Peptides against a protein of PDB entry 2AUS. Designs and how they scored, part 4

Target 1, 323 residues: chain A of PDB entry 2AUS
Amino acid sequence: ADIKREVIVKDDKAETNPKWGFPPDKRPIELHIQYGVINLDKPPGPTSHEVVAWIKRILNLEKAGHGGTLDPKVSGVLPVALERATRVVQALLPAGKEYVALMHLHGDVPEDKIRAVMKEFEGEIIQRPPLRSAVKRRLRTRKVYYIEILEIDGRDVLFRVGVEAGTYIRSLIHHIGLALGVGAHMAELRRTRSGPFKEDETLVTLHDLVDYYHFWKEDGIEEYIRKAIQPMEKAVEHLPKIWIKDSAVAAVAHGANLTVPGIVKLNAGIKKGDLVAIMTLKDELVALGKAMMSTQEMIERSKGIAVDVEKVFMPRDWYPKLW

## One batch from the design tools (peptide; aimed at target 1 V100 L102 L150 E151)

Design b2_p25_3_s2 (made by RFdiffusion4, then SolubleMPNN; its pose is not in this set)
Fold by OpenDDE base, seed 5:
Structure b2_p25_3_s2 (fold): chain B 323 residues (1-323), chain A 25 residues (1-25)
Amino acid sequence: as target 1 above (323 residues)
Amino acid sequence: AAAAAAAEAARRREYFRRRLARHRA
């Protein structure tokens, strides 16, 4: 998520009309909720689905979805997309994850050996999905980006781990335990990051949401509920972006594919087949789509389909038809 | 055995909670 993608400007003279759209920071509270994502601190105990159902009840919502299942016993960062933003969770599914885990070893192992063996698990690992996963139980490679040992207390190893989406920390710990020769199990797990969502000032509890909704509905104080809900654009910060002309926004909002002439600026390193976010010049999310060209092709070409638009988020009336 | 396992699980949860609080700062 933290890879600063270079921004290549294709049209440096492109301006945006300030009267059109609703920038992420300027939405009325009702509209902000309709296009919102909560950075929820999921408690241990409930399923991710139960928590989503509770949020829907607390906030009086018809629709919501989560950015990737946490097991009942697992706490921490669960992005919950609301109402019209519900479909943005699909941008979070492929995003990297960070966890803090407590591994319990089934025997005594010298600290130096623990450190050495755990370092060997940085990089590519082979995993079999658990029986409880909706994923076919085929062996698959996953990336472990980093393992940081925080503390070793006898047989208890506290560590931070950054992983590719769909890496099973329970399975990782099992394999570490096998490599150590004594066996191990996952005692505790917390997710500390899901793509752009992390443990920060935006992290809220279910209790916070109850209180903040009450303050809004009963006391007329919208500030707390406004801060508790992030704009849906937060959920796409980790994606490569393409910024489009005001004249192209309404067409894309109607489900038209993005053509090369509509591009004002774009991130470097887009490849054909990548999931990309189509943005206005006010950083509003118009749509998600599949890149049909590389960044280089989008720069060099004068025409053609740049993005196959898969999911429109922006209402059709936020920008005028300029065609 | 079940009581001992529950006590050990409680110890580990408390350890984890305390350690997480130190590493959030």
Scores: peptide ipSAE 0.336, ipTM 0.858, DockQ to the pose 0.834
OpenDDE base, seeds 1, 2, 3, 4: peptide ipSAE 0.021, 0.133, 0.206, 0.179; ipTM 0.579, 0.709, 0.795, 0.773; seed 1 fails the geometry check

Design b2_p25_3_s3 (made by RFdiffusion4, then SolubleMPNN; its pose is not in this set)
Fold by OpenDDE base, seed 3:
Structure b2_p25_3_s3 (fold): chain B 323 residues (1-323), chain A 25 residues (1-25)
Amino acid sequence: as target 1 above (323 residues)
Amino acid sequence: SAAAAAAREAERRAYFRERLARHRA
């Protein structure tokens, strides 16, 4: 998520009509909710599915989906995409995660040894998914981006960890305990980040959502519920982006593949097969798709399919059909 | 802000200390 991506401009003369579309900051409250993502503080106890069902009841929604399962006992950042934005969670599943974990050691270990051994777990690790996971139990590599020890109190180690998607912190702690020679288990876990979603001013509880919905429906105050819901575009901030001409938007919104002539600007470092976000010049999410070309090929070529469009989000009528 | 980040870090530490105390009891 923190990788700065260069923006390469292909057409510096491309303009956008201010009358077309609904930029994230200009959506009426009902439309904002229809294209929204909640940065939910999931409480410990309920499943991620139960929490999504509660949000649907609280906000009177037909559809919602979460940006990556948290175990019942795990609290913290759970992105919940709403209504027409529900499938934007596909962008969040592969995103990096951060956790704060409490590890309990099964024996006494000198603090210096704890620090040294935990530092060795930064980088590539081998994991097998736990029995309770629906994921096929094959050995796989995962990246640990960083481990930051926050506190050591005897046998208790509080630490922050940044990891590749689908890294099991429980398994990491088990392996650290084995490397320390005493064994260890995960006492507590909180997710503090899921891609672009983190513990910040946008983090809201289920209780906040009840209150904010009430303030809107009963008191006519939309401010709180508007701030509690992020635009769906937030859920794609970590993806490579391609910005397209106004004349290409309607075709992509109808499910047509993006062709090279429609590109105005794009991020550097797109590879064939990457998940990319197709954006308007007003930073509206049109669609997600698979890159069929690299950034370099999209610059050098005059024609061809740049993106295989997999999921459209934008309504078909926001931009005029110019074809 | 950096102050808000520090406050959230303090709250997180307090939460885990409280949970730890419950596991020791």
Scores: peptide ipSAE 0.029, ipTM 0.622, DockQ to the pose 0.087
OpenDDE base, seeds 1, 2, 4, 5: peptide ipSAE 0.028, 0.021, 0.021, 0.025; ipTM 0.612, 0.577, 0.581, 0.606; seeds 1, 2 fail the geometry check

Design b2_p25_4_s1 (made by RFdiffusion4, then SolubleMPNN; its pose is not in this set)
Fold by OpenDDE base, seed 5:
Structure b2_p25_4_s1 (fold): chain B 323 residues (1-323), chain A 25 residues (1-25)
Amino acid sequence: as target 1 above (323 residues)
Amino acid sequence: SAAAAERRARIERARRIVEEARRKE
C-alpha cells in the first residue's frame, strides 16, 4: 500500500464511456454491499470465524470471508469481504501486517539492552508455525520490516511492529525474551494494519454495524451503512494494477485472459508471477490474475497473454461486448 | 484484573499515538 507505484501509460488517448460499469463511489447501496469490504475492529474473545458469522447475520448476507485470521484474544483490524467480493480476501492474505504488542519480560533488563536487542530483530527471522496453525510446522524465514518501541515500563515493553504475512508475534516475543536472557511472553496484541486496511475513520465495530443496518432498514438512512462498507477495490490498493480498455473489459469479465493490446496503463515493477489487479479506467476491479509478463514485456510486446485471469469479480453485463 | 485493564489502556494509548502519527504522514 505504501509503495507509490509509478504508472506507465501505453495509450494516452484511451477514453472510457461514463455510462458503462459502476465506479466504486457510484454503486447503489445494495450493489455496494454486494461488492463491499468491512474494516472491522475485531473485539477480543470471539474467533475470526465467529465474527464473520455475526456480520453475515447482522447484514443478512449469504457469504462473507476475512482477510487473515486473528486469534480469539487478539483485537483490531480484520477486513471482512462481503457477498460477491468474498474472494477478494486472497489479495489480503499475503499483505503485510502491523501490530501493537505488549511484551512482558520475566526478569529485569536495562532499557538500553532492550532497545539494542529488539533492533536486531528487524530483518529476516526464523520461525516455526504454532501447533494450532493450519500451516505445516516447517521452519521458515519471515521479514520484520520495523520495530518501534513505544514505551518501556520496567518489565513491560509496548512496541509497534510491521511484519510479513504469517509472522507470529508470539514467537517473535519469545525469541526476543530468549535473546534478552530472561524470557518473555505476549501479554497483549492488537492488529493495527492488514495491507491497505488500517485504523482510520473506516474502522467499525460490530455494534456500529448493528446500529447502521437498523438506521438503513428502519429509518431509510443509508449513509452510515454506506460509510461502514468499503468498496472491494480498497482490498486491492496494495497490488500492482493494470488498467484496460473498455473494449477488453467484457472479455475479461467472461474469464478471458488479458492480452497486451487491451492494456491502457500499468504499474511499474510487475514481475512474471505477481498477483495483479485488472482495473477499468474508472478504477473498477474486473479481475485478479497472475502476471505472465513483466511491466517491461507488457510495454515492448504488441501481443500475447499479459495476465492469466484467476478470479473474476465484475459482472459480465457491466460493459458491452465490443468484439 | 486491574493489571489487565491497565495493559489494555496502554495498548489503546499506543494505538492512538500510532493513528496520530499516520495522520501526519
Scores: peptide ipSAE 0.020, ipTM 0.557, DockQ to the pose 0.284
OpenDDE base, seeds 1, 2, 3, 4: peptide ipSAE 0.018, 0.020, 0.011, 0.018; ipTM 0.556, 0.526, 0.515, 0.508

Design b2_p25_5_s2 (made by RFdiffusion4, then SolubleMPNN; its pose is not in this set)
Fold by OpenDDE base, seed 1:
Parts: structure tokens; C-alpha cells; sequence
Structure b2_p25_5_s2 (fold): chain B 323 residues (1-323), chain A 25 residues (1-25)
């Protein structure tokens, strides 16, 4: 579930100059692409890296990166961040994921027992990373947020599952099969969500991207390629946000840490150590950083470092230097 | 069969995507 975060206003009189910056809705097409993220429908077959390389070729890009690997055989939601937005994928790595999986049972099990046992796998599970994972093969806990059975056809179980980042659905299905006493394997897997990216109207294929780029370059029609690319700000919608004064934007864009006097408004529930998005009053992403204070400390304190700035996205010249 | 269930899953995703696109149009 998208956790609705309360917004606490610290400075209700703070205004923004409409002449400064480039709000997501006002970017020229070239600038929109430079700060873009594609919600790609990854086909089954290619690696996530091969698909990113194809997007770079199709759209004539120098840089791109993906918001979390899908295995070759896995299809569905693969966020691909473009050019200057490439580093925004770091916000998507820790984000929750949803999948639809087809589990095949190795024996006959009554439907009531299937439903009962699968419900017991909601909550904390213990997993071992597969051999192919770059992650050290140690036992680790992961959260299963929900399991929704969509269809049961004899030995075939189609289900939706919401999981913590880095949960292995293949391992989950193996453990469900053991708990059912007959064994099971993963027949099909599709990712239906990666943080704020889901199966919606923004989901595009590699074929769509070829056509939309052609319509722009050959026919002068930018509408399709504009709609196919989301602003980079979409990739941080799930993060806690801090909105800053216009006078603080240029300093943060130069890599300065955010200090408490620069804060206009912020989300509730920020903890020390959280990944946060630093935004302008026009909802432009300035930077990602690590919270050095809680929300409460950022409200109560008059000074100090609120955010350790780790990744700047905004150009240094969009806002004037006011120091 | 696993093939029929896989086909049903693909058809489900296609219908869901089409419905999402139709809700914005």
C-alpha cells in the first residue's frame, strides 16, 4: 500500500519564484528525456542489462540504468532511468515489489489446504539467496506483505504477492510446496509493481519505444515519446520528502548538505538514517540523501544538518546562488 | 495444465493493462 505520509508545514509563508527551475510538467522534450524514467514491460528472454542496452540504442542515449533486476525468464515492470536521472534507480532498489506467480504443485492438494497454508506465509519468512545472486548466501529474513490467490486449477496456483525488496519468489514457492507436503516449483513469474511503478497506462514495450521515437524523429510528433517517459520525480514518490526554500536549492544542487533553516515542509515519520528526497516547492527533485535527524528534530531544531546529500540530480544553474 | 494457466495469466495481464489504458482515455 502507498503509505500516505502526512505533510508538516514549517514555513507557511515560503513562496517560490515561477521563473526558477523546470517543473516536471514544463520540461521541453529533450530535457524531459534527460530527467526521465521509462516504466518498461520487460519481455521474457533477455536480461535486464540487455534490455537497458537496447533502450539506449533505440533512444540514442549515453546512459541508462534499471530499478532492480528481473531474471531473463521474468517479465513485467522494469523501471529504466535515463541519462541524468540514471542514479534515481537507487530509490527503487529498497522499494517493495509485487509479483504474479504461477506455482505448479507436484501432487494433488485440496483447495482449502492450499489456501490455509499459503496464508501462513504472510509475514516474516527466512530465505537463502540463490547461487546466481551477487548477494552473500546467508540466511536472511524477508517480509511477505500479502498473498492473494487469483486462481486454483488442480495443481496450478495463480497468486499475487507483495514482498520486501530482495524476496525470492522461487524460494517462497519452494517452501510453500514443502509445507503442502507435495513439493512445488515456479512455472511463471511476472513483476506487476516496483515501488511507484505498476501495470498501468504508463507501461510501455520495447516496440512502443521504437515507434514513439520514430514518430518524434521522422514525423515531428513528440506526444507519444513524452507520455512513454515519466519524470524522474515519479521514481521518488514512495520516499519521504523534504521541501526546501528557493534560497537553499542552489547550495544543495552544488552538493551542500541540507540544513534545518532551508526546510519549508516535510513528511511525518522520517527517522535518522532514512533515504529522503529533497524537493523544491515546485515538486522538482533536487537530491537524494540520508536523514541526519528525525521529522521531530527537524521541526524542533533551529540549526544543524538535516540531510546528508548523497546524490544530486538538479543542475547547478536552475536556481540562482543566494549565498 | 501449466500451459493453460500460463496463457490465462498472460490474458489477465493483457486485460488489466488494456483496462488501465482505457480508464485514462
Amino acid sequence: as target 1 above (323 residues)
Amino acid sequence: SAAAAAAAARAYFARRLAAARAAEA
Scores: peptide ipSAE 0.023, ipTM 0.504, DockQ to the pose 0.145
OpenDDE base, seeds 2, 3, 4, 5: peptide ipSAE 0.021, 0.006, 0.019, 0.021; ipTM 0.510, 0.338, 0.417, 0.522

Design b2_p25_6_s4 (made by RFdiffusion4, then SolubleMPNN; its pose is not in this set)
Fold by OpenDDE base, seed 3:
Structure b2_p25_6_s4 (fold): chain B 323 residues (1-323), chain A 25 residues (1-25)
Amino acid sequence: as target 1 above (323 residues)
Amino acid sequence: MREELRELARETAARKARLEARAKR
């Protein structure tokens, strides 16, 4: 997620009208909430669905959705997309995750052997989804990006782990325990990252949301609730982006596919079939779609469908029809 | 609800602080 994507400029003369749209930093508080994502510190105990239901009650919302299930006993980073932004979670579901885990070993193992065996679990691993998963119980490969051992205290191993979406840390710990020959179980788990969302100054509790909503509704102070909600554009920071002309925005907002002449700038390394974010020149999210061309094809071609538009977020009236 | 959420926030903070204290040793 931390690789700065190169930006290739196709039209260096393209300007944007400051009167059109609502940039993420200039949305009125009601509109900011309608297009918001909360970086929630999910408490241990409740399900991710119960927590989403609580947020809807606290903030008086019709719709919300989460960017990837945490088990009831697991705490930490749960992105919750609000109202008109609810479907932006589709960008977060495939995103990498980081956890801090406490593994308890069922026997004594020399520290050097623990370190050596855990390093062998970096890379591609074979997992079977647990019985309680809604996912088909087929063997599947998943990537472990890194394992960082933080502490070894006898039979207790604290570690940080970066993983591909839908990697089961409980199953990883079980397989590490088998490879060590003594067995192991997951004692504690916290999620520290979900794509662009991490443990930072944007992380808020359900209690913070209750207090911040009260300050807004009873005291007229919007600052706290504004800071507690991130713009929906945060949820697409990890995706490759295509920035479009003002003249193309309303067509895409009506569900038209993006054509090559509408492109102003784009990230390098887009492949055919990639999920991409279509942005305005003011960094507003217009839509998500499937790339129908590579970055190179979008540069070299004068015409054709660049992106098959799958999900529009921007309202149809933020930009005028210029066709 | 408010008091229940305050208790859950305190428990979450206490668990986080224990994990951070171990990671600094």
Scores: peptide ipSAE 0.199, ipTM 0.810, DockQ to the pose 0.927
OpenDDE base, seeds 1, 2, 4, 5: peptide ipSAE 0.163, 0.023, 0.016, 0.172; ipTM 0.788, 0.504, 0.477, 0.790

Design b2_p25_8 (made by RFdiffusion4)
Pose (drawn by RFdiffusion4):
Structure b2_p25_8 (pose): chain A 309 residues (1-127, 142-323), chain P 25 residues (1-25)
Amino acid sequence: ADIKREVIVKDDKAETNPKWGFPPDKRPIELHIQYGVINLDKPPGPTSHEVVAWIKRILNLEKAGHGGTLDPKVSGVLPVALERATRVVQALLPAGKEYVALMHLHGDVPEDKIRAVMKEFEGEIIQRKVYYIEILEIDGRDVLFRVGVEAGTYIRSLIHHIGLALGVGAHMAELRRTRSGPFKEDETLVTLHDLVDYYHFWKEDGIEEYIRKAIQPMEKAVEHLPKIWIKDSAVAAVAHGANLTVPGIVKLNAGIKKGDLVAIMTLKDELVALGKAMMSTQEMIERSKGIAVDVEKVFMPRDWYPKLW
Amino acid sequence: EEEEEEEEEFRERFEELLEKWREES
């Protein structure tokens, strides 16, 4: 998921006018929240659905959604997209996820076999692909390991299968998600407590600094997604519901294949929309016309890059 | 009740191991 993509510039002269839109990290606080995402450290106990409901109450929001469900007892990274950026969590499906898990073996097994068997579970699995498994600690029947997986991978099922392969059986004692696409345990990971307090600092004390840092621009959700940057003049047509045509492309990532989920970005690096690529990168470069992206969801409001009559 | 106590022990153990790993990393 976190492979740095090469950027190919087709129109080296394209410029963006600062009058239109906002750099993503410079939105007025209300707009920042309307188009924000929270990198939330989900506590054990509540369901992911319940956590989102609490967030909507705390931030007095109309809409919100999480990216990738965590079970009630699972803690860790839970991206929660807010308001107008609610559906941006769609951008996380192609990106992977990472967990730290504690596996309790129902029988004694030599460490040698445990490491050998765990390694064999990398690659593909049926219940999804397991990118990597790294054993952190093996203490008796307890195995602590870090695993990277494709979205929708049930870790409980993976541990169960490891238990079968070992014949002794296995139980997942605990699980914590450490990565969900571009969201990881860094300075943006916040708790529900921080969120409530920072909201009070803003609405009661008038200080926006803390609630601002606790919420990320929605563009964070597409950091690991192939991108197509378009001219200022092309943003309005897309923001108004039109698919993206090739003439509007300024630069794009290499490796885009037909059918890939892509992010359409302004030259300010704001998220305009998510869509499916109808052409490859090379076709987008060589061709002068045609629909480059079948737009599935528009995020940018019509007011930022307006059509003037 | 016993099962709940065991689950608590696992949670404490996981937190301890996770803290240790974080310190080493």

Design b2_p25_8_s1 (made by RFdiffusion4, then SolubleMPNN; from b2_p25_8, 17 letters changed)
Fold by OpenDDE base, seed 2:
Structure b2_p25_8_s1 (fold): chain B 323 residues (1-323), chain A 25 residues (1-25)
Amino acid sequence: as target 1 above (323 residues)
Amino acid sequence: AAAAAAAEERRRKFAELLARARARE
C-alpha cells in the first residue's frame, strides 16, 4: 500500500473551477457521512456483519459495507464504508493486509530455528482455504510480504505479518508449525492494516462513534464525528489514479467511459486490466474502473477509451455538463 | 468454564505481549 506511484502530467495548464464539486476536506458534515469510511477497531466477539449493523444503527444509516471480513475472535482494522461510499469496499478487498498474530507451538523449539523457519515463509506460499470459508477450496498461491518476529516467549511467538489479500494466517501458522516439526496453532490474531487503513489516530471504536454522534446531534459539535469518518477517497489511496479535466467529470459521473482527451495527469505503471481510481483535479473520487490502456498508451494516444467505468461514486450534478 | 478461562488467559497474554512489543517500537 505504501508504493509511491510517480505522477505523469499530460496537461500542465489544466485548471479546475473552485465552485464545482465537493473536495474531501470541504464536504458539509451530512455529505461527509454520505461519502465516508470509518477506520473501525473491530472488537473481538461480534462478526464483521454485526458490527456493520451496529454502525448503521448508531449513525442512522441506510447502507454500509466492510472492506474485508474479520473472524468473530479477530480484532482490529475494519474499514466500514457508509451510504453512497458503500461500494468503495471493492477497492479494499484486493488490498494487502497486516496482522499481529500469537502462534502457540505444540513443542519446544530453539529460538534460532523458529527465526530461520519463519523467514522461509516470506515470499510465495501455497494455501488451501479453510473449510469454513465461502471461497472454493482450491489450492492457490499467496504472497507473504514480510514476517517480523516481535517476541518469543517459550512456545508463544508474537509476530507481525504482511500478506496478500485472502492469505489465511491460521493456515500460515499451521504450515509453520509443520515445518518446525512440533505443530502450531493460531492463539490470537489482530489486523493492524487493510490497505491504506492502519492503526493510527483515525482508528475509532464503536463507543467512540456512539459518543461522537451524540456530541453532534445533542450538543451541535460536529468536529468529533467529522474526524471519526474518513472521506471515501482514503479507501482508494492505494490504487493507481487518473486525474481528469473538469469538462470530463460530468460525463464520467453519468457512467460514460473515460477517453484519453479527458486525462490531465496519471500514475505511472498502470497496466491494461488494472483497477484504477478516476479523480478530479481536487482529488475527489469520480469513479472506479478498469484500465483499457497502459500508462504509456494513455500518454502516447490522442484518442480512445482509457478506462471502462465500472462504478460511479460522484453525483451527476457536482460538475456541470460541458458536452 | 475451563475453556473460557483459557481463552481469557490467552487474550490477556496477547494484550501483554502486544503492549511490550509496541513499547519497544
Scores: peptide ipSAE 0.272, ipTM 0.848, DockQ to the pose 0.896
OpenDDE base, seeds 1, 3, 4, 5: peptide ipSAE 0.272, 0.186, 0.269, 0.267; ipTM 0.848, 0.811, 0.846, 0.845

Design b2_p25_8_s2 (made by RFdiffusion4, then SolubleMPNN; from b2_p25_8, 18 letters changed)
Fold by OpenDDE base, seed 3:
Structure b2_p25_8_s2 (fold): chain B 323 residues (1-323), chain A 25 residues (1-25)
Amino acid sequence: as target 1 above (323 residues)
Amino acid sequence: AAAAAAEAAARERFAAALARYKAEA
C-alpha cells in the first residue's frame, strides 16, 4: 500500500464522458453497497466466515467475502467485500499485513538482548506453515518488513510487525523465542493493516453496522451506512493500475482482454505476470487481470494483449459499446 | 494520530488480556 507508483501518460488527449459510468464518490447508496468493501474490526471469538455470514444477515446481502482469514482469537482489520465486489478480495490476498502482537517469553532475558535479537528477524525468514493452514507445509521464505518493539514488561513483549502475505506471526514468535534461548509463544494478536485497509476512521464494528443499517432503513438516514462502506476501488489502491479509454471500457466489461491501443496511462514498474487493476479515467475499477507485458512494452508497442482479464467487476451497460 | 490511537487501544486491550491471564493462572 505504501509503494508510490509513478504514473506514465501514454495518451494525453484522452477525454472521458461525464455521463458514462458511476465514479466511486457518486454511486447511489444501493449501488455503493453492491460495489462496497467494509473495513471490519473483527471481534475475537468468531471465525472470519461466521463474521461474513453475520454481515450478510445484518445488511441483507446475498454474497460477501473476506480479504484474508483471521484466526478466531485474532481481532482487527478484516476487509469484507460485498455483493458484486466480493471477488475483489483476490487483490488483498497478496497484500502486506501489519499486526500488533504480544509475545510471552518462557524465561528472563535482558531487554537489550530482546531488542537485538528481534531486529535480526527483519528481512527474509524461513517459515513452515502451521498444521491448521490450508497451505502445504513446505519450508518457504517470507519477508518481515519491520519489527517495532512498543513495550517490554519483564517476559511480555508488545511489538508491531509488518510482513509479507502469508507470514505466520505465531511461527515468527516461536523462532524469536528459540533465538532468545528461553522459548516464547504468541499470547495476543491483532491485525492492524491489510494492504490499503488499516485502523482508521473507516474501521467499523458489527454493532456499528447494525445501527447504521437501522438508521438507513427505518429513519431514512443513509450517511452512516455510506461512510461505513468503502468503494471496491479502495481494495485495489495497492495494485499497479492501467487507465483505459472510454472506448475500451465496454469491451473489457464484456471480458475482452485489454489491448495496447486502449491504454491512456499506467503505473511504472509493471512486470509480466503482475496482478493489475484496469481503471477508467474516472478511477472506476473495470477488471483485474494479469499483465502480459511490462510497463515499457505497453509504452513502446502499438498493438498486442496488454492484460489478460481474469475478473470483471464493472457492469456491461455503464459504458456504451463502441464497436 | 489514528495509528497511535489504535496502538494505544491495542496496548490497553492486551494489558487487560494479560491481567485476566495472570488472574486465571
Scores: peptide ipSAE 0.125, ipTM 0.743, DockQ to the pose 0.118
OpenDDE base, seeds 1, 2, 4, 5: peptide ipSAE 0.024, 0.026, 0.007, 0.025; ipTM 0.588, 0.608, 0.355, 0.600

Design b2_p25_8_s4 (made by RFdiffusion4, then SolubleMPNN; from b2_p25_8, 18 letters changed)
Fold by OpenDDE base, seed 2:
Structure b2_p25_8_s4 (fold): chain B 323 residues (1-323), chain A 25 residues (1-25)
Amino acid sequence: as target 1 above (323 residues)
Amino acid sequence: SAAAAEEERRRALFRERLARYKALA
């Protein structure tokens, strides 16, 4: 969700040295790839793992990971984090998702009834994971944020749906079909959004990646491959952020917890236990961690552990050791 | 099979509907 978060400034005089770090827009192409995330248009047919393996072969990479599995038949937005950014996918797994689905009804239902029943599935729903899910088949609640009917054509219903992470659209459609009294199945599914990644100009195909890598390696043209790969910071745009002093960056990059004196600015509405992104004043991702304080506590306190640092991304040498 | 032809028809229709949707957005 594009939750606009207020930014609270604690230190309005905090400066950053322009010679330290590598801002997302100023990374050399090799470094940009090492800290990259592809907004991939996954084709129908292959598994998400097969597609990641193809990207690794195309771009000559050792490591990559995806921001949430799409079934083989499902197309659309698959964030693929590269090399040193691979672990950033953990920020995308809990992110909200949007889909366009085609539901096929097993009987005739008046349009007004379809619209009324589908609206009842907005909000909290009870789901059972499908048999082929790696998750234990326990009943669980999930949020449906919205259902937008795009088209009704007899027994075919095209709709957009925004959902909490791990909502099974196939199961949703099955339950809608039961509520309609005729039954239904998922005919087609496309993912149109995964957190900050959407269908936009950053969406690229596997073919695009082949061509763009070739243009870079054979023709010396880096522009295309640079545009095809987003900075890893894109994968944390949906998280609450804490921006830190240059003097705190190297310590956090070494795995030290963030203390309150290191904070320059932060988003409003951070709660204890939230996943937060620790950023430099140049909007570079240093680490992901768990908030140990609320935003209010981080403002009011002069000392203490603000964030328990769980995953460091920034290299230890981008900023000098000032401790 | 008739089931494969119907699945292919649904895929074609979905692609067409999706293309129309993308042109309106």
Scores: peptide ipSAE 0.074, ipTM 0.705, DockQ to the pose 0.892
OpenDDE base, seeds 1, 3, 4, 5: peptide ipSAE 0.021, 0.063, 0.024, 0.040; ipTM 0.536, 0.688, 0.583, 0.648

## One batch from the design tools (peptide; aimed at target 1 I58)

Design b2_p28_4_s1 (made by RFdiffusion4, then SolubleMPNN; its pose is not in this set)
Fold by OpenDDE base, seed 1:
Structure b2_p28_4_s1 (fold): chain B 323 residues (1-323), chain A 28 residues (1-28)
Amino acid sequence: as target 1 above (323 residues)
Amino acid sequence: AEDEALLARIRELEAELAALKARLAARL
């Protein structure tokens, strides 16, 4: 998620009308909630679905969805997208994850050997999904981006691990234990990151949501619930972006594909087939779609479909129809 | 009554969360 993407400007004279749209910082509280994502600190015990149901009850919502299942016993970062933002979770499903894990070894192993073997698990690993997973139980490669050993206390190994989406930490620990020759199991697991969502000042509890909703509804205090809910644009921060002209926004909001003339600026390194976020010049999320061109093709071409629009988020009336 | 039961359950679970976070932080 920390990949600074270069921004290539295609039209340096493109201006935006300040009267059109609702930038993430300028949404009325009701609209902010309708386009919100909570960075929830999921407690251990409940399923991710139970927690989403509780958030819907607490905040009196019709719809919500989570940015990637945490097991019942796993705590930490669970992005919960609200109402009209519910489908933004599709941007988070493929995002990298970070965990802090406690591995318990079933025998004594020298610290030097623990460190050496765990470093060998950085990179590509072969995993089979667990029986409980909705994912087909085919062998698949997953990337471990990094393993940072935080503490070694006898048979207890605390480590931070950055992984590709759908890497099973329990399976990783099992294989580390086999490679150490003594066996191991996962004692504790916390998710510390899910794409752009991490353990920071935006992390909130279910109790915080109860209190902050009460302060808004009973006391008229919006500040707390406003800060507890991130704009849906947060959930796409890790995606490559394409910023479009005001004249293109209404067409895309009606479900039209983005054509090359509508592009003002874009991130470098977009490939054909990438999931991209279509943004206004005010950093409002218009839609998610599939890139039909590379960044280079979008620069060099004067015409053609740049993005196949898969999911519109922006209301049709925020920008005028200019065609 | 159902809201009170949910609130009680949330408080229990978040006490467990706080204890877990404290155990992890003491090892960092």
Scores: peptide ipSAE 0.354, ipTM 0.865, DockQ to the pose 0.873
OpenDDE base, seeds 2, 3, 4, 5: peptide ipSAE 0.342, 0.338, 0.337, 0.346; ipTM 0.859, 0.857, 0.856, 0.861

